# Designs tried in a protein design run: peptides against a protein of PDB entry 3C2G. Part 108

Target 1, 209 residues: chain A of PDB entry 3C2G
Amino acid sequence: IRTFDLLGLLLHDSDAIDGFVRSDGVGAITTVVQYPNNDLIRAGCKLLLQVSDAKALAKTPLENILPFLLRLIEIHPDDEVIYSGTGFLSNVVAHKQHVKDIAIRSNAIFLLHTIISKYPRLDELTDAPKRNRVCEIICNCLRTLNNFLMMWIPTPNGETKTAGPNEKQQVCKFIEIDILKKLMSCLSCEGMDTPGLLELRSTILRSFI

## One batch from the design tools (peptide; made by RFdiffusion4, then SolubleMPNN)

Design b2_p22_6_s1 (from b2_p22_6, 11 letters changed)
Fold by OpenDDE base, seed 3:
Structure b2_p22_6_s1 (fold): chain B 209 residues (1-209), chain A 22 residues (1-22)
Amino acid sequence: as target 1 above (209 residues)
Amino acid sequence: SLLERARQAQRENQEEIDKKLA
């Protein structure tokens, strides 16, 4: 725990972060978070989030890392782990088709639906720190989902991949009445990515129905 | 490499989980 905290303090600029990633720092974190210590897992996931936008990460194979992280999020109902994990996911899939494919094959769409579905409505959360954290998690999910959907939107100049039937079904779950009610309850929350929420809904309605 | 060690640890962890589920 203290080691990860120390590492986090040392990674205070983009060059240090990039250097850490080039030295296989992501692999090192992935090794450490396999130990059943919640504090260690939290610290490791937070560090992953901190390095998730590093340029060197584009050269890092994520085929083994990403499925592991998704599973970690699935089995640890810890807000800090989920926040860091969804943040990592949202950053690494951005503008990277191959990473999106890995995530989707690892059932990321369904996982994101599960995460959103399990949290209380934001308007029912009276504790501001908790509400803010949940809001951030939902925003991470929305950003990730919109990045996934972008793969299947027809562009005038390019061949677009067609979503498979399973992916289409998973995407359409986000327009069911219960999840929509929950998502709509987020619109009044300060800090919510309202444009992202509206984009998700509109994209699903236009391209998947 | 650190990555190889991480991959090995992941395999070991998965095996342990599989043993508990089995």
Scores: peptide ipSAE 0.015, ipTM 0.496, DockQ to the pose 0.020
Fold by OpenDDE base, seed 2:
Structure b2_p22_6_s1 (fold): chain B 209 residues (1-209), chain A 22 residues (1-22)
Amino acid sequence: as target 1 above (209 residues)
Amino acid sequence: SLLERARQAQRENQEEIDKKLA
């Protein structure tokens, strides 16, 4: 725990972060968070978030890391873990087709749906810190989802991948009435990624129905 | 197993959350 805290404090420089990542720091963190200690898990996931935008991650194999993290988020009800994990996910999938594929194969789309579905409506959360954290989590989910969807959106050059039937089905779950109601309830929340929400909805309706 | 440990951690975390909400 202390080590992760210290690392988090020291990793303010991009070169240092890259160095950490190149030294398999991400793998090390994921190894540590395998222990059933909530504090370790929180700290480790937070550190993952902190290094999630490192350039060196482009050269880091995530085949074993990402599925593990996704599973951790799936089974761990901790808001901080979910926040950090979804934040990590959103960052690492950005502009990285290979990473998106790993995440999708690891049932990330369904997981994100589950996460959003499980949280209460933001307008029902009276505790501001909790509301803000949940808002951030949802934003992370939206960003990740939009990053996934962009793989299947035609580019100006006409090239696009086709979503498989399973992926399409999973994506379409986000336009079901219950989840839509949940997402719409977020629109009034300060800090909500409203553009991302609208983008998600629009993309699904246009390209996946 | 790792999964079992994770499930245990989940339960413990949920209990902690429940305690805080209570």
Scores: peptide ipSAE 0.016, ipTM 0.500, DockQ to the pose 0.020
Fold by OpenDDE base, seed 4:
Structure b2_p22_6_s1 (fold): chain B 209 residues (1-209), chain A 22 residues (1-22)
Amino acid sequence: as target 1 above (209 residues)
Amino acid sequence: SLLERARQAQRENQEEIDKKLA
């Protein structure tokens, strides 16, 4: 834990972050967080988030890392772990088709649905810090989902991959009445990615039904 | 086993969350 905190303090420079990533720092973190210690897991996931936008990650194999992280998020219903994990996920899938594929194969879509579904409505959260954190988590999920959906949206200049039946089914879960009610309850929340929310709904309705 | 320890950690984490929600 203290080591991760120290690393977090040192990794304030983009070159240092890239150096850490090039030295398989992400793999090192994932190895360490295999130990069932909640504080360690929190610290490790936070560090992952801190390096998640590193340029060097584009050259880092994530085939073993992403499935592990997704499983970790699934098992640990900790807001901080989920925040860091979904933040990491959202950053690493951005503009990377291969990474999106890994995440989707690892049941990321369903996991994100589960995450959103487990939290109460934002308007029912009276504790501002918690509400803000949950809002951020939902925003991370929305950003990730929208990035996934982009894989299957036809573009004028290229053949797009067709979503498989399982993926389509999982995506359509986000327009069911219960989840929609929950998502709509987020629209009035300060800090909510309202455009992302509307984009998700619109894309599903237009392209997946 | 590692799995058993992971399950234990999960339970402990859930208990902590439940306490915060209560």
Scores: peptide ipSAE 0.015, ipTM 0.464, DockQ to the pose 0.020
Fold by OpenDDE base, seed 1:
Structure b2_p22_6_s1 (fold): chain B 209 residues (1-209), chain A 22 residues (1-22)
Amino acid sequence: as target 1 above (209 residues)
Amino acid sequence: SLLERARQAQRENQEEIDKKLA
């Protein structure tokens, strides 16, 4: 824990972060967070978030890392773990098709649905710090989902893949009544990625139904 | 655009991290 804190303080510039990543720092963190200690897991996931936009990650195989992280998020109800993990996920899938594929194969779409579904309505959270953290988590989920959907949306100058039936089914879960009510409850929350929310809904309705 | 938002989110995340580290 203290080591991760120290590393976090030292990894404040892009060169240091890249150096850490090139030295398999992500793998090292992944190994450490396998120990059943919540504080350690929190610290490790936070450190992952800190390096999640590193340029060196483009050269880092994530085939073993992403499934592990997704599983970690799945089994830990800790907001800090989920925040860091979804933040990491959002950053690493951005602009990287192969990473999106890994995440999707690892059931990321369903996991994100589960995360959003399990949290209470934001308008029911009276504790501002808690509400803000949950809002951030949902925003991370939305950003990640929208990044996934980019794979299957036709662009004027881009090639488009067709979503498989399973992926389509998973995506369509986000327009079901219960999840829509949950998502709509987020619109009034300060800090909510409202454009991302609307984009998700619009994209699903336009391209996946 | 979605791409712009993704990039912006990454920047904001980094800025938040940097702020916490400062």
Scores: peptide ipSAE 0.007, ipTM 0.371, DockQ to the pose 0.092; fails the geometry check

Design b2_p22_6_s2 (from b2_p22_6, 14 letters changed)
Fold by OpenDDE base, seed 3:
Structure b2_p22_6_s2 (fold): chain B 209 residues (1-209), chain A 22 residues (1-22)
Amino acid sequence: as target 1 above (209 residues)
Amino acid sequence: SGLERARKAAQEDLEEIDELLE
């Protein structure tokens, strides 16, 4: 735990972060967070978030790391773990087709649905720190989902991948009335990724219904 | 405001989706 805190202090510039990633720092963190210690898991996931936009990640194999992280997010009812994990996921899938494919094969779309479904409506949360953290989590989920959906949006030029039946089914879970109402309630929260929510709605309506 | 427009658009989309799911 103390080691992760100290590492976080040292990783304050892009060169240090890239050096850490090139030295298999992501793999090292994922190994350590396999221990059943909540504080260690929280600290490790926070550190993952801090390095999640590193350029060196483009050359890092994530076939074993990403499924593990997704499972970790799934089984831990900790807002800080979920925040850090969804933030990591959102950043690593951005502009990386192969990473998106790994995440999708690891049931990431359904996981995002599960995360959104478990939280109450934002307008029902009276505690501001809790509401803000949940808002950030939902924003991370929306950014990640939109990054996935972009793979299947037809473009005038070039070949577009078609979503498989399983992926389509997972995406269709987001048009269920209860989750749509919940997502709409997010528009009442200051700091919500409103453009991301609008993009999600538009994409689902045009491409998946 | 942009937020008000977004809320209106979201409401319209939800109504359309509800109609499609009925």
Scores: peptide ipSAE 0.025, ipTM 0.584, DockQ to the pose 0.036
Fold by OpenDDE base, seed 4:
Structure b2_p22_6_s2 (fold): chain B 209 residues (1-209), chain A 22 residues (1-22)
Amino acid sequence: as target 1 above (209 residues)
Amino acid sequence: SGLERARKAAQEDLEEIDELLE
């Protein structure tokens, strides 16, 4: 825990973060968080979030790391772990087709649905700190989903990837009425990333129409 | 603003969905 806190203080610029990632820092964190300590897991996931947008991640093999992190998020009912984990996922899949493929094969789409399903609608939460954290988690999930869906939208040159039957089934869960109500609840709340949610809505419409 | 209009529209849609499911 103390080591992660110290590392967090040192990793405050892009060069330091890239250096850490090139030295297999992500692998080191994932090794440490295998210890069954909730505080350690929270600290490790928070540090992962801090380095999740590093350019050096494009050259980092994530085939063994990402499935482990997804499983960690799945089994820990902790808002801080889920926040950090979904934030990490959202950032690492951005603009990286190979990483998206690993995440999808590791049942990431279904996991995102499970996470959203566990939280109430934002308009039902009166505690501002809790409401804000839940909002951030849902936004991370939806941003990640948007990144996945964008792969299956035709490009101007006519090229497109096709979602498999399992992926289609998993995506269809997001058009359930309870999920749609939660999406609308997010859109109606002030302070939310409304432009990002509107982009997702547009992507969903283009994917299902 | 455009964002305020979008939020208002989403709130109206949410209310409509809730009414339809009662």
Scores: peptide ipSAE 0.081, ipTM 0.688, DockQ to the pose 0.031
Fold by OpenDDE base, seed 1:
Structure b2_p22_6_s2 (fold): chain B 209 residues (1-209), chain A 22 residues (1-22)
Amino acid sequence: as target 1 above (209 residues)
Amino acid sequence: SGLERARKAAQEDLEEIDELLE
């Protein structure tokens, strides 16, 4: 735990972060967080988030790392782990088609739905720190989901991929009335990624219904 | 406000989806 904290202090610039990533730092963290220690898992995931936008990640194989992280998020009801994990996910899939593919194959879309579904409505959370953290998590989920969905939106050049039946089914879960009402209830919450939510809604309505 | 417009649009979309799911 202290090691991760110290590493976090040292990884304050892009060069140091890239150096850490090139040295398989992400893999090292992933190995450490396999131990059943909640504090260690939190610290490790936080460190993952800190390095999640590193340029060196574009050259890092994530085939083993992403599925593990997704599973970790799935089984841990810890807001800090989920926050860090979804933040990591949102950053690593950005502008990286191959990483998006890995995440989607690892059932990431459904996981995002599960995460959003498990949290209460933001307007029902009276504790500001808790509400803010949940808001950030939902925003991370929305950003990630929108990054996935953009693969299936036609570009001006007419280039588009077709979502498979499984992906379509997973995306369609977001149009269920209960989840839509829940997401809509978040629109007025301070800190909510309203543009992201509206983008998600628009994309689903236009491309999947 | 922009937020009110967004809420209205979202509500309309939800109503449309609900109709499609009936």
Scores: peptide ipSAE 0.025, ipTM 0.580, DockQ to the pose 0.034; fails the geometry check
Fold by OpenDDE base, seed 5:
Structure b2_p22_6_s2 (fold): chain B 209 residues (1-209), chain A 22 residues (1-22)
Amino acid sequence: as target 1 above (209 residues)
Amino acid sequence: SGLERARKAAQEDLEEIDELLE
């Protein structure tokens, strides 16, 4: 825990972060969070989030790391872990087709649905800190979903990859009424990433029309 | 603002959905 705290203090600039990532820092963290200690897991996931937008990640093999992290999020119903994990996921899949593929093969779409389904609508949460954290989690999930869906949207300049039948089935779960209600609740909530949610809405519409 | 309008619209849509489910 102390080590993660110290690392967090040192990794504030892009060069330091990239250096850490190039030195297999992500792998090191994932090794540490395999220990069944909640505080350690929280700290490790938070650190992962901090380095999740590093340029060096584009050159980092994530075939073994990403499935593990997805599983970690799945089995640890902790808001802080879920927040950090979904944030990490959202950042690492951005603009990286190969990472998106790994995530999808590792059941990421279904996991995102599960996470969103777990939480109540934001308007049902009276505690502001809790509501804010849940809001952030849902936004992370939705941003990640948007990144996946964008792969299957036709572009004028090329052949679009088609989602497989399994992926289509998983995506269809997001149009369930309860999920839609939660999405609408997020859109109406102050402080939310409204532009991002609107983009997702547009992407969903394009995906299902 | 455009964002405020979007939020308002979303709230209205949410209310409509809730009414349909009652």
Scores: peptide ipSAE 0.021, ipTM 0.474, DockQ to the pose 0.032

Design b2_p22_6_s3 (from b2_p22_6, 6 letters changed)
Fold by OpenDDE base, seed 2:
Structure b2_p22_6_s3 (fold): chain B 209 residues (1-209), chain A 22 residues (1-22)
Amino acid sequence: as target 1 above (209 residues)
Amino acid sequence: SGLDRVREAQRKNQEEIDELLS
């Protein structure tokens, strides 16, 4: 735990972060968080988040890492793990189709739906730190989802992939009434990505229905 | 206020839906 904290304090320089990533730092963290220690898992996932925007990740194979992380956030009810994990996911899939494909094949769309669905309405959370953290998690999910959808939106250049039937079905779950009510409850939160929410809904309605 | 944000977001959402359905 202290090691991860120290690394987090030291990895403020982009070159240092890239160096860490190139040395298979992400793999190392993934190995460490396989131990059944919640504090270790939290610290490791936080460190993953800190390096998630590293340029070197573009050359890092994530075929084994992403499925593991997705499983980790699936089975852990820990908000800090989920926050860090969804944050990592949102950053690593950005502008990287290959990584998006790995995540989608690993059932990421459905997982994100599950994550949003499991939390109470934000307007029912009276504890401000908890509410803010949940809001951030949902924002991470929305950002990730929008990034996924961009692959399937018809572009003028015609280079868009078609979503498979399963993916389409999973995407359409985000316009069901229950999930929409949940998402709407987030609008009162100061940190809510309202544009991202609107984009998600608009994209689904326009391109997936 | 949070309420104002909700109202504004709902307005924008409805406008977008209307545009999609036109």
Scores: peptide ipSAE 0.000, ipTM 0.377, DockQ to the pose 0.049
Fold by OpenDDE base, seed 1:
Structure b2_p22_6_s3 (fold): chain B 209 residues (1-209), chain A 22 residues (1-22)
Amino acid sequence: as target 1 above (209 residues)
Amino acid sequence: SGLDRVREAQRKNQEEIDELLS
């Protein structure tokens, strides 16, 4: 825990972050957070988020890291872990087809649905810090989902990959009545990615139904 | 409710932790 805090203090410079990543820092964190200590897991995931936009990640194999992180998020109900983990996921999949494929194969779409579904309606959360954190988590999920969907959106000048039947089924779950009610409850939250929410729904309706 | 799901997830997580630490 203290080590991660110290590292967090040092990783303010992009070159330092890249150096950490090139030295398999992400792998080191994922190894440490395998120990079942909630405080350690929180600190480790926070550090992952801090390095998640590093340029060096483009050269880092994520085949072993992403499945582990996704599993960690799946089994750990901690808002801070989920916030950091979904933030990491959203950043690493951005503009990286290979990373998107790894995440999708690791059941990321279904996991994101589970994450959104597990929380109460945002309009029912009276505690502002809690509501804001949950809002941020949902925004991370939406950004990640939209990044996935763009792989299957036809472009005027290019052939697009077709979503498999399982992926299509998982994507279509986001337009079911229960999840739509949940997503609608997010619209009242300050800081919600409303464009991202609308984009998700629109894309599913246009391209996946 | 969503709160019930969170509570259940927390319970399951704690059980897994306890098992790993045994």
Scores: peptide ipSAE 0.006, ipTM 0.389, DockQ to the pose 0.018
Fold by OpenDDE base, seed 5:
Structure b2_p22_6_s3 (fold): chain B 209 residues (1-209), chain A 22 residues (1-22)
Amino acid sequence: as target 1 above (209 residues)
Amino acid sequence: SGLDRVREAQRKNQEEIDELLS
């Protein structure tokens, strides 16, 4: 645990982060978070978040790492793990179609729906730190979802990948009344990605219905 | 048409959103 904290402190330099990633640091973290220790899992996921925007990740195979992380987020109720994990996911899928494909094949769309659905309405959360953390998690989910949807948006060149029936069905769940109520409750939260929310809804309505 | 279905879905969704925000 202390080692991860120390590593986190050392990884403020972009070159150091890239060096860590090139040395399979992400794989090393993934190995460590397999141990059933909550503090270790938290620390490891936080470290993953810290390196998630590294340039070297573009050259890192994520086929084994990403499915494991998604499963970890799915089964772990810890807000800190979910925050770090969704943050990692949102960063690594950005501008990387192959990574999006891995995530989607690993049931990421449904997972993100589950994550948003499990939290109460933000307007019902009276504890400000908790409310803010949940808001951040939802923002991470929205950013990730919007990144996924971009793969299926028609380009000016007319060639777009078509979402499969299963993916389309999963995407359409985000415009159902229950999840919309949850998402609308976020509008009162400071720091909410309101543009991302509007983009998600608009994209689904325009391209997936 | 597909466009009409999209327009109708957009209308319905906007109505639901407006209700949620009222």
Scores: peptide ipSAE 0.000, ipTM 0.365, DockQ to the pose 0.024
Fold by OpenDDE base, seed 3:
Structure b2_p22_6_s3 (fold): chain B 209 residues (1-209), chain A 22 residues (1-22)
Amino acid sequence: as target 1 above (209 residues)
Amino acid sequence: SGLDRVREAQRKNQEEIDELLS
């Protein structure tokens, strides 16, 4: 854990981060967080988040890394792990079709729905730090989902992929009344990505209904 | 039409949102 903390302090600029990623730093972290230590897992996921926007990730094979991270988020009910993991996911899928495909094949859409569904309504959370963290997690989920959906939006000049029946069904779950109640409760949070929420809803209605 | 379906879905969704915010 101390090693990850120290490493995080040394990664101050984009060049250092890219150097770490080029040296298979993401793979190294993934190997370390396989050990059942909560503090180590938290530190590792935080470090993943810190390097998640590195340009060098475009050249990093994520076929083995991303499914592992998604599974880790699924089985580890820790707000810090979920925050870091969803943050990592949202950044790595941005503008990368092949990474989106890996995530979707690894059941990411359903996982994101599960994450949002498991948290209480934000207006029921009286602890401000907890409420803010949950809000941030939901924002990460929304950003990721919007990134997925853009793959299936018809463009005038481009061949767009068609969402499979299963993906379409999973996407449509995000406009059901129960999930909407959860998402609407986020409007009370100052840090809520309201535009992202509206984008998600509008895209689903226009392209998936 | 597909457009009519979208419009109807948007209307229904807005009604649900309005109910949640009331």
Scores: peptide ipSAE 0.000, ipTM 0.362, DockQ to the pose 0.025

Design b2_p22_6_s4 (from b2_p22_6, 11 letters changed)
Fold by OpenDDE base, seed 3:
Structure b2_p22_6_s4 (fold): chain B 209 residues (1-209), chain A 22 residues (1-22)
Amino acid sequence: as target 1 above (209 residues)
Amino acid sequence: SMEERVRQAQREDQEELDKLLS
């Protein structure tokens, strides 16, 4: 695939990556991953992750791309696709209210819950590469969720967006006992972003008080 | 230009993908 080859040549130059993004390179990748080929989907999602922190993405419309990516994550039980997709999501929502809104409208909160729920506890994974990948996925999910919740935390100026009923219901799923047990089990796992998990806990608490 | 390169890549990819699906 020429688009992938082209981007592969640019991966070591941040300015070139920005140029690729400004030239609708993300759209080009999205077109390729719409075909029913698992190898192309994996490669495409990995490339999306690689450009997900590009400065040019701040000016890129994500209304079509983000829902499509979320759908890919939902329907592909592939750790590499999920890793790349959640990584992309985590990066693009950071400090971008508009992107957060698109993701939330596309059922991202529920999807994050589904992803966390389907994986076993980290301490039950004996294969280190698998455990590490799952850990990274969980961290991506938690970081993304934290970024969503921060929108609804009251600020001193009193101007804060209020979560809708559906969003509140979806967030409540993360305080279910089974999920909490799983998250607690992550705190002692090597490689887990413990500070990030504790931050999320604080954010959740602040969201319900 | 980068834009021209991306457009060219898209055309070539479409041709390849069409063959793959035929």
Scores: peptide ipSAE 0.289, ipTM 0.809, DockQ to the pose 0.017
Fold by OpenDDE base, seed 5:
Structure b2_p22_6_s4 (fold): chain B 209 residues (1-209), chain A 22 residues (1-22)
Amino acid sequence: as target 1 above (209 residues)
Amino acid sequence: SMEERVRQAQREDQEELDKLLS
């Protein structure tokens, strides 16, 4: 795939990556991953992750790309695709309100819950590489969720953007007993972003209680 | 230019993918 080859040559130069993104390189990748081939999908998502922190993405319209990626993550059981996709999501929503809005409208909160729900507790995974990958996925999900919730934290003047009823309901699913047990199991696992998990807990409380 | 390179790559990829799906 020429797009993958081209990007591969650029990955060591941040300015070149920005040039690629400004030239609709992300769109080119998403075109390729529409082909129903697992290897291409995996490779394409990995490349998306690699450019997900590019400065040029702040000016790139994601109205078509982001919903497509979210759908891809939703239907694909591959840990590598989920890892790359959630990593991309986490990076692109950071400090970008309009991107957060697109993701939320595309049911991203529910998707994050679904992803966390599908994996076992980390302490039940005996294979270290598998456990580490699952840990990274969960961390990506939690970081993304935290970024969403921060939009609804009350300001000192009492004015804040309010979550809609659907968003509130979706967030409430994260405090269900089964999810809580799973998240509690993460706190004692090596490699888990414990500070991030505690930050999310604080953010949930500040946003809705 | 980078834009031209990306466009060219996209065209070539589309042709290849179309061939694989035919």
Scores: peptide ipSAE 0.344, ipTM 0.845, DockQ to the pose 0.017
Fold by OpenDDE base, seed 2:
Formats: C-alpha cells, structure tokens, sequence
Structure b2_p22_6_s4 (fold): chain B 209 residues (1-209), chain A 22 residues (1-22)
C-alpha cells in the first residue's frame, strides 16, 4: 500500500509526518483500514499510532476517524490492532478537549472497560511478549481514561466541566472488583506505567469523592 | 508536495485494494 510506504519513508522526520497529516494522511490510512484485510488493518493502525503525536493532528478533523477506529478496536480481536488503536486514542485525546468529547460520544469509556475486561490479569500471562503487549494496551486504556477524567476535575481557578450521568456510570465500571484486581496486577508488571496508574487512581478518587 | 504525494498514494492504494478485493 502506497500510503504505508510513503509514511514509512517519512517517519524519521517529524516535519514530514506533520506534512503527511496536514495532507489528510490520517484519512488516507483510515480509508485503507476499511477494507476487510487483517494485514492492512494491522499496518494501518500501527501507522496511526506512529503519527498519533503529530502536532498537525490538532487541526485534523477526527469526527469521522475516531468513531471508526473505536469501532474497529471493538470488533477486532487482534492485540496489535487494539494496541495501536488504544495508543492512538491515548495520544490524540491528550490536551484536546474536542477530541475527548468526540471519543466519549463514541462510547470510548465503555470500550476501554471492555478491553480491560477482555484480557486476563497480567500475572496470569506466562508468555512474556503477550504479557507485555497486554500491559501496553492496558496502559493505553488507563492513560486515556485519565485524560477523560481530568476534564471533570476542578482546576485551581475553580473551573470544571461536569460529567454527565452516563459518563459517570461508565467510569464507575472501572471500580468494579474484577477490574480493580486487573489494575492491581499491573502494578507489578515490568514495563507498566505505574506512575500513570497511580495518577489515574488519584484522578478517580478526586472525581468521585 | 506532500499533498500531491498523498493524493497519488490514495489513488494507487485504491487500485491495489480493488485488485485485492476482486
């Protein structure tokens, strides 16, 4: 796929990546991943991850892209797709309220819960590569969730958005015992973003207490 | 330009994808 080849050649240059994104490169990738080919889907999602921190994404309309990606993650039982997709999500929602809103409207919070629920506890995974990948996925989910929750935490200036009842309910699912056990299992995992997990814990507590 | 390259890539991709799905 030429889009993949093109982006692959540019990944060493951040300015080139930005140029690619400004030229609707993300749209091009999403077009490719709409075809029923697992290899293309994997590759496309990986590319999305690779450009997910591009500055140009701030100006890229994600209204169609995010819902599609979220749906893709939802329906594909592929760790690589989920890894890339959640990684993309976590990066694009960071510091972007409008993107967070799109994601939340697209049932992202529930999806994150579903993803975490799908995987076993990390301590139950004996295969190191699999464990590491699952760890990364969970980290992506947690980081994304944290970014969502931060919207509802009062700022020092006293300004805050209020989470809707549906969002609150969706977030409450993360404090279910089975989820908590899985999250606890992450703390001992090599490579886990422990600070991120602790931050999320703090954020959750501040959101509901 | 990057824009032209992306557009060209999209065209080529569509052709390849059409072949893949045929």
Amino acid sequence: as target 1 above (209 residues)
Amino acid sequence: SMEERVRQAQREDQEELDKLLS
Scores: peptide ipSAE 0.231, ipTM 0.767, DockQ to the pose 0.018
Fold by OpenDDE base, seed 1:
Structure b2_p22_6_s4 (fold): chain B 209 residues (1-209), chain A 22 residues (1-22)
Amino acid sequence: as target 1 above (209 residues)
Amino acid sequence: SMEERVRQAQREDQEELDKLLS
């Protein structure tokens, strides 16, 4: 795929990546991954991850792209697709209220729960490459969730947004005992973003106070 | 320009994808 070849040439130049994004390169990738080919889907999602922190994304409309990616993550059991997709999601929602809103309306919170639920506890994975990949996926999910929850944390200087009933219900699923056990298993895992996990724990607690 | 390169890539990809679906 020529789009992939083109982006491959740009991966070492942040300005070139920005140029690619400004030229609707993300749209080009998402068009390619709409075709029922697992290799193309995997490659496309990896490329999305590679451009997910580009400065130009701040000005890129994601109303069509993000829901599609979320659906792709939902229906594919492929760890590489999940890794790339959750990484993309984590990066694009960071510091962007509008993008968070799009993701939440597209049931991203529930999707994060689904992803965490389908993987075993990290301490049950003996294969290091598999464990590391799952760890990265969980980290992406937790970082994304934290970014969502931060919208509803009261601040001294202003009014906070209130989570709707649906969002509240989705968030409550993360305090189920099986999920909590999985999250606790992450704290002792080598390579886990422990500070990020602790931040999420604090955010969750503040969300329920 | 980057814009033209992306557009060209999109055209070529569409042609390749059409072949894959035939």
Scores: peptide ipSAE 0.232, ipTM 0.768, DockQ to the pose 0.018

